# Peptides against a protein of PDB entry 3JWR: the designs that were tried, part 114

Target 1, 323 residues: chain A of PDB entry 3JWR
Amino acid sequence: TRELQSLAAAVVPSAQTLKITDFSFSDFELSDLETALCTIRMFTDLNLVQNFQMKHEVLCRWILSVKKNYRKNVAYHNWRHAFNTAQCMFAALKAGKIQNKLTDLEILALLIAALSHDLDHRGVNNSYIQRSEHPLAQLYCHSIMEHHHFDQCLMILNSPGNQILSGLSIEEYKTTLKIIKQAILATDLALYIKRRGEFFELIRKNQFNLEDPHQKELFLAMLMTACDLSAITKPWPIQQRIAELVATEFFDQGDRERKELNIEPTDLMNREKKNKIPSMQVGFIDAICLQLYEALTHVSEDCFPLLDGCRKNRQKWQALAEQ
Target 2, 298 residues: chain A of PDB entry 3JWR as posed
Amino acid sequence: TRELQSLAAAVVPSAQTLKITDFSFSDFELSDLETALCTIRMFTDLNLVQNFQMKHEVLCRWILSVKKNYRKNVAYHNWRHAFNTAQCMFAALKAGKIQNKLTDLEILALLIAALSHDLDHRGVNNSYIQRSEHPLAQLYCHSIMEHHHFDQCLMILNSPGNQILSGLSIEEYKTTLKIIKQAILATDLALYIKRRGEFFELIRKNQFNLEDPHQKELFLAMLMTACDLSAITKPWPIQQRIAELVATEFWEQGDQVGFIDFVCTQLYEALTHVSEDCFPLLDGCRKNRQKWQALAEQ

## One batch from the design tools (peptide; made by RFdiffusion4, then SolubleMPNN)

Design b2_p8_3_s1 (from b2_p8_3, 3 letters changed)
Fold by OpenDDE base, seed 2:
Structure b2_p8_3_s1 (fold): chain B 323 residues (1-323), chain A 8 residues (1-8)
Amino acid sequence: as target 1 above (323 residues)
Amino acid sequence: VQFYLDFY
């Protein structure tokens, strides 16, 4: 395709030029091509291209395939969300110095997972999928969408000309796929809520050890969630705009819930409750986000900008909630 | 907490 030719022939700017090491990064000004170039840079600067012998054209095709398998008519859970999740992962690995704590296979898996974690997202949550009796709800009982996202990820990885993992040994390939699956499934916030207590307690007791395989898996899950939710950490103008995209998608679901399911949506998904967004954002930060970024900062102090951003946005949302 | 499970 012309798009592939353009991407494959393009000079990939440095991470510094692209600002992809910054926790404050915004994609708003970037073209789709530039987001793909950023993604190539992430793979390159994490040594994944070299260490796993990725062909440039194959990587380019894979990135474009991943991008293509996000829906354009979904307000938030689209390619830009996946791209921003991956960028936060890259920043956490580089600027947050988490790269030194992980294996190359774990880094490879996390980056693929971040880019793939919401593939073919339909702009509705697992609850809607279950209540609408969608065919996917017959295949999976829990984490329905996350299983679907992984299936889409696997489909792309196995598609002709997209096999970015072809340079791996059989054992490396199996390990990578296992970690990808675990990482994508970990983006189900229900699983985060279930597991985070163990992570926070390990941190609190100063017993956290990445050499323990179970704790490593737990950390990778928490890191995925931290990147997935990283919009809450962005500079206020960026956060505010992303919150509007989230609200748009949630209100679209709420409208469908009324029309298709004959139910009254929750306040979060109720267009008529738009005035509650600031207070709901404060509640979300307090209930979900703050402890996660605090714990992450305890693992690596260089991740503090995420915590600081989250705290600053809490103050901004609180100020709006008081008006 | 259940209220926020689908927040992002």
Scores: peptide ipSAE 0.258, ipTM 0.901, DockQ to the pose 0.658
Fold by OpenDDE base, seed 1:
Structure b2_p8_3_s1 (fold): chain B 323 residues (1-323), chain A 8 residues (1-8)
Amino acid sequence: as target 1 above (323 residues)
Amino acid sequence: VQFYLDFY
């Protein structure tokens, strides 16, 4: 395609030029081509292209295929969300110095997972999928959408000309796929809530050990969630704009719940409750976000900008809730 | 906490 030719022939700017190591990064002014160039830079600077012998054209095709399999009519859970999740992962690995704590296969898996974790998202949550009796709800009992996202990820990875993992041994390939699956499934907040207590307790007791395979798996799950929720850490103007996108998608679901399911939506998804957004954001930060970024900062102090951003946004939302 | 499971 013309898009592939343009991407494959383009000079890829440095990570410094693209500012993709910054926790304060925003994609708002970037074209789709520039987001793809940023993604190439992430793979290159993490040494994934070299270590796993990726062909440049195959990587370009894969990136474009991933982007194409996000829906454009979904307000928040689209390519830009996946791209921002991956950028936060890159920043956490580089600027946050988590790269030094992980294997190359784990890094490869996390980056693929971050880009793929919401593939073919429909702009509705698992609860809606279940209540609407969607065919996907018959295939999976828990984490319905996350299983679907992983299936889409596998489909793309196995598609002709998209096989970015072809340079791996059989064992490396199996390991990578296992980690990708676990990482995508970890983006289900229900699983995060279920597992986070173990992580926080290990940190509190100073017993956290990345050499333990179970604790490693737990950490990768927490890191995925931290990147997925990273919009809450962004500079205030960016955070506000993303919160509006989230609200738009939730209100669209609420409108569908009312119309299609004859259900009164929760306050979070009720368009008439827009005035509750600031207080709900404070509650979200307190219940879900703060402890995660605190714990992540204990694993690597260089991740402090995520925690600091979250705290600053809590103050901003609280000030709005008091008006 | 259940209320926020729908976030993101």
Scores: peptide ipSAE 0.276, ipTM 0.906, DockQ to the pose 0.677
Fold by OpenDDE base, seed 3:
Structure b2_p8_3_s1 (fold): chain B 323 residues (1-323), chain A 8 residues (1-8)
Amino acid sequence: as target 1 above (323 residues)
Amino acid sequence: VQFYLDFY
């Protein structure tokens, strides 16, 4: 395609020029081509292209295929969300110094998972899919969308000309797919809530050890969630704009719940309760986000900008909630 | 917490 030719021939700017190591990064001013160039730079600077002998054209095709399999009519859960999740992962690995704590296969899996974790998202949550008796609800009992996202990820990875993992041994390939699956499934906040207590307790007791395989798996899950939620850590103008996208998507679901299911939506998805957004954001930060970024900062102090951003945005939302 | 499970 013309898009592939343009991407494959383009000079890829440095990570410094692209600012993709910054936790304060914003994609708002970037074209789709520039987001793809950023993605190539992430793979290159993590040594994934060299270590796994990725062909440049195959990587370019894979990136464009992933981007193509996000829906354009979904307000938040689109390519830009996946790209920002991957950028936060890259920043956490590089600037946050987490790269030194992980294997190359784990890093490869996390980056692929971050880019792929919401593939073919439909702008509705697992609860809506279950209540609407969608065909996907018959295929999977729990984490319905996350299983679908992984299935889409696997389909793309196995598609002709998209096989970025062809340089791996059979064992490396199996290991990578296992980690990708676990990482994508970890983005189900229900699983996060279920598992986070173990992680926080290990940190609190100063017993956290990444040399333990179980604790490593737990950490990768927490890191995925931290990157997935990283919009809450962004500078206030960016956070506010992303919160509007999330609200738009949730209100669209709420409108469908009324129309299709004859159900009154929750406050989070109720367009008429837009005035509750600031207080709901404070509640979200307190219930879900703060402890995670605190714990992540304990694993690596260089991740502090995520915690600091989350705290600053809490103050901003609280000030709006008091008006 | 259940209220926010599908927020992001």
Scores: peptide ipSAE 0.269, ipTM 0.903, DockQ to the pose 0.685
Fold by OpenDDE base, seed 5:
Structure b2_p8_3_s1 (fold): chain B 323 residues (1-323), chain A 8 residues (1-8)
Amino acid sequence: as target 1 above (323 residues)
Amino acid sequence: VQFYLDFY
């Protein structure tokens, strides 16, 4: 395609030029081509291209395939969300100095997972899919969408000309796929809620050890969630804009819940309760986000900008909730 | 906490 030719021939700017090591990064000003260039830079600067002998054209095709398999008619859970998740992962690995704590296979898996974790997202949550008796709800009992996202990821990775993992041994390939699957499934907030207590307790007790395989798996799951939720850490103007996208998608679901399911939506998805957004954001930060970024900062102090951003945005949302 | 299930 013309898009592939353009991407494959383009000079890839440095990470510094692209500002992709910044926790404050915004994609709002970037074209789709520039997001793809950023993604190439992430793979290159993490040594993934060299270490796993990725062909440039294959990587370009894979990136474009991933991007293509996000829906354009979804307000938030689209390519830009996945790209921002991957950028946060890159920043956490580089600026947050987590790279040195992980293997190359784990880094490879996390980056692929971050880019792929919401593939073919439909702008509705698992609860809606279950209640609507969608065909996907017949395939999976729990984490319905996350299983689907992984299936889409696997489909792309196995598609002709998209096989970025072809340079791996059979053992490396199996290991990578296992980590990708676990990382994508970990983005189900229901699973995060179930597992986070173990992580926080390990941190609190100063018993956290990345050399333990179980704790490593737990950390990778928490890191995925931290990157997935990272919009809450962004500078206030960026955070506010992303919160509007999230609200739009949730209100669209709420409107569908009224129309298709004949139910009153929850406050979070109720367009009529837009004035509750600031207080709900404070509640979200307190219930879900703060402890995670605190714990992540304990693993690596260089991740503090994420925690600081989250705290600052809590203050901003609280001020709006008091008006 | 249940209120925020499937938020992101």
Scores: peptide ipSAE 0.272, ipTM 0.902, DockQ to the pose 0.694

Design b2_p8_3_s2 (from b2_p8_3, 5 letters changed)
Fold by OpenDDE base, seed 3:
Structure b2_p8_3_s2 (fold): chain B 323 residues (1-323), chain A 8 residues (1-8)
Amino acid sequence: as target 1 above (323 residues)
Amino acid sequence: AQEFLDAY
């Protein structure tokens, strides 16, 4: 395609020029081509292209295929969300100094998972899919969408000309797919809530050890969630704009809940409750986000900008909730 | 809050 030719022929700017190591990064001013260039730089600077012998054209095609399989009519869970998740992962690995704590296969899996974790997202949550008796709800009992996202990820990875993992051994391939699946499934916040207590307790007791395979798996799951939720850590103007996208998508779901399911939506999904957004954001930060970024900062102090951003945004949302 | 778990 013309898009592939343009991407494959383009000079890829440095990570410094692209600012993709910054926790404060914003994609708002970037074209789709520039987001793809950023993605190439992430793979290159993590040594994934060299270590796994990725062909440049294949990587370019894969990136464009992943981007194409996000829906354009979904307000938040689109390519830009996946791209920002991957950028936060890259920043956590590089600026956050987590790269040296992980294997190359774990890094490869996390980056692929971050880009792929919401593939073909439909702008509705698992609860809606289950309540609507969607065909996907018949295939999967739990984490319905996350299973679908992984299936889409696997489909793309196996598609002709998209096989970025063709340089791996059979064992490396199996290991990578296992980690990708676990990482995508970990983005189900229900699973995060179920597992986070173990992680926080290990940190609290100073017993956390990445040399333990179980604790490594737990950490990768927590890191995925931290990157997935990283919009909450962004500078206030960026946070506000992303919160509006989230609210738009949730209100669209609430509107569908009324029309299609004949139910009253929760306050979070209710367009008439827009005035509750600030207080709901405070609740979200307190219930879900703060402890995670605190724990991540204990694993690596260089991740502090995520915690600091989350705290600053809590204050901003609280001030709005008091008006 | 459980309300956020289903939303994201």
Scores: peptide ipSAE 0.284, ipTM 0.905, DockQ to the pose 0.696
Fold by OpenDDE base, seed 2:
Structure b2_p8_3_s2 (fold): chain B 323 residues (1-323), chain A 8 residues (1-8)
Amino acid sequence: as target 1 above (323 residues)
Amino acid sequence: AQEFLDAY
């Protein structure tokens, strides 16, 4: 395609020029082409292209395929969300110095997972999919969308000309796919809530050890969630804009819940309760986000900007909630 | 917490 030719021929700017190492990164000003260039840079600077002998054209095609398999009519869970998740992962690995704690296969898997974790997202949550008796709800009992996202990820990875993992041994390939699956499934917040207590307790007791395979898996799951939720850590103008996108998508679901399911939506998805957004954001930060970024900062102090950003945004939302 | 679990 013309898009592939343009991407494959383009000079890829440095991570410094693209600012993709910054936790404060914003994609708002970037074209789709620039987001793809950023993604190439992430793979390159993490040594994934070299270590796994990725062909440049294949990587370009894969990136474009991933981007294409996000829906354009979904307000938040689109390519830009996946891209921002991956950028946060990159920043956490580089600036947060987590790269030094992980294997190349784990890094490869996390980056692929971050980009792929919401593939073909439909702008509705698992509860809606289940309640609407969607065909996907017949295939999977729990984490319905996350299983679908992984299936889409696997489909793309196996598509002609998209096989970025072709340089891996069979064992490396199996390991990578296992980690990708676990990482994508870990983005189900229900699983996060179920598992986070173990992680926080290990941190609190100073018993956290990445050499333990179970604790490693747990950490990768927590890191995925931290990147997935990283919009909450962004500078206030960016946070506000993303919160509007999230609210739009949730309100669209709420409207569908009324129309299609004949139910009253929860406050979070109720367009009529838009004025509750600030207080709900405070609640979200307190219930879900703060402890995670605190724990992550204990693993690597260089991740502090995520925690600091989250705290700052909590204060901003609280101030709005008090008006 | 449950309110957010289903949404995100």
Scores: peptide ipSAE 0.309, ipTM 0.908, DockQ to the pose 0.744
Fold by OpenDDE base, seed 1:
Structure b2_p8_3_s2 (fold): chain B 323 residues (1-323), chain A 8 residues (1-8)
Amino acid sequence: as target 1 above (323 residues)
Amino acid sequence: AQEFLDAY
């Protein structure tokens, strides 16, 4: 395609020029082509292209295929969300110095997972899918959408001309797919809530050890969630704009819940309760976000900008909630 | 926390 030709022939700017190492990064000013160029730079600077012998054209095609399999009519869970999740992963690995704590296969898997974790997202949550009796709810009992996202990821990886993992041994390939699956499934906040207590307790007791395979798996899950929720850490103007996108998607679901399911939506998804957004954001930060970024900062102090951003945004939301 | 389980 013309898009592939343009991407494959383009000079890829440095990570410094693209500012993709910054925790404060914003994609608002970037074209789709520029987001693809940023993605190539992430793979290159993490040494994934060299270490796993990726062909440039195959990587370009894969990126474009991933982007194409996000829906344009979904307000928040689209290509830009996946791209920002991957950028936060890149920043955490580089600027946050987590790269030195992980294997090349783990890094490869995390970057693929971050880009792929919401593939074909429909702008509705697992609860809606279940209550609407969607065909996907017949295939999976829990983490319905996350299983679907992984299936889409696997489909793309196996598609002709998209096989970015063809340079791996059979054992490396199996390991990579296992980690990708676990990482995508970990983005289900229901699983995060179930598992986070173990992670926080290990940190609190100073018993956290990445050489333990179980603790490694737990850390990768927590890191995925930290990147997925990273919008809450952004500079206030960026955070506020993303919160509007999230609210739009949630209100769209709430409108569908009223119309299609004849139910009253929760406050979070109720358009009539938009005035509660500031207080709900404070609640979200306190219930879900703060402890995670605190724990991540204990694993690597260079991740502090994520925690600092989250704290600053809590103050901003609290000030709005008091008006 | 449950109100946010499916939110993000």
Scores: peptide ipSAE 0.318, ipTM 0.911, DockQ to the pose 0.696
Fold by OpenDDE base, seed 5:
Structure b2_p8_3_s2 (fold): chain B 323 residues (1-323), chain A 8 residues (1-8)
Amino acid sequence: as target 1 above (323 residues)
Amino acid sequence: AQEFLDAY
């Protein structure tokens, strides 16, 4: 395609030029081509292209295929969300120095997972999928969308000309797919809530050890969530803009719940409760986000900008809630 | 926390 030709022929700027190592990164000013270039740079600077002998054209095609399999009519859970999740992963690995704590296969899997974790997202949550009796709800009982995202990821990875993992041994391939699946499934907040207590307790007790396979798996899950939620850590103007996108998608779901299911939406998805957004954001930060970024900062102090950003945004949302 | 379980 013309898009593939343009991407494959383009000079890929440095990570410094692209600012993709910054926790304060914003994609708002970037074209789709530039987001793809950023993605190539992430793979390159993590040594994934070299270590796993990725063909440049295949990587380009794969990136474009992933991007194409996000819906354009979804306000938040689109390519830009996946790209921002991957960028936060890259920043956490590089600037946050998490790279030094992980294997190359784990890094490969996390980056693929971050880019793929919301593939074909429909702008509705698992609860809506269940209540609407969608065909996907017949395939999976829990984490319905996350299973679908993984299936889409696997489909793309196996598609002709998209096989970025063809340089891996059979064992490396199996390991990578396992980690990708676990990482994508970990983005279900319901699973995060179930598992986070174990992680926080290990940190609190100073018993956290990445050499333990179970704790490694737990950490990868927490890191995925930290990157997935990283919009809450961004500079205030970026945070506000992303919160508007999230609210738009949630209100769209709430409107559909009223119209299609005859259900009164929760406050979070109720357009009539727009005035509660600031207080709900404070609640979200307190209930979900703060402890995660605190724990991540204990694993690597260089991740402090995520925690600091989250704290600053809490203060901003609280000030709005008091108005 | 329950209100956010399915949000993101």
Scores: peptide ipSAE 0.308, ipTM 0.906, DockQ to the pose 0.685

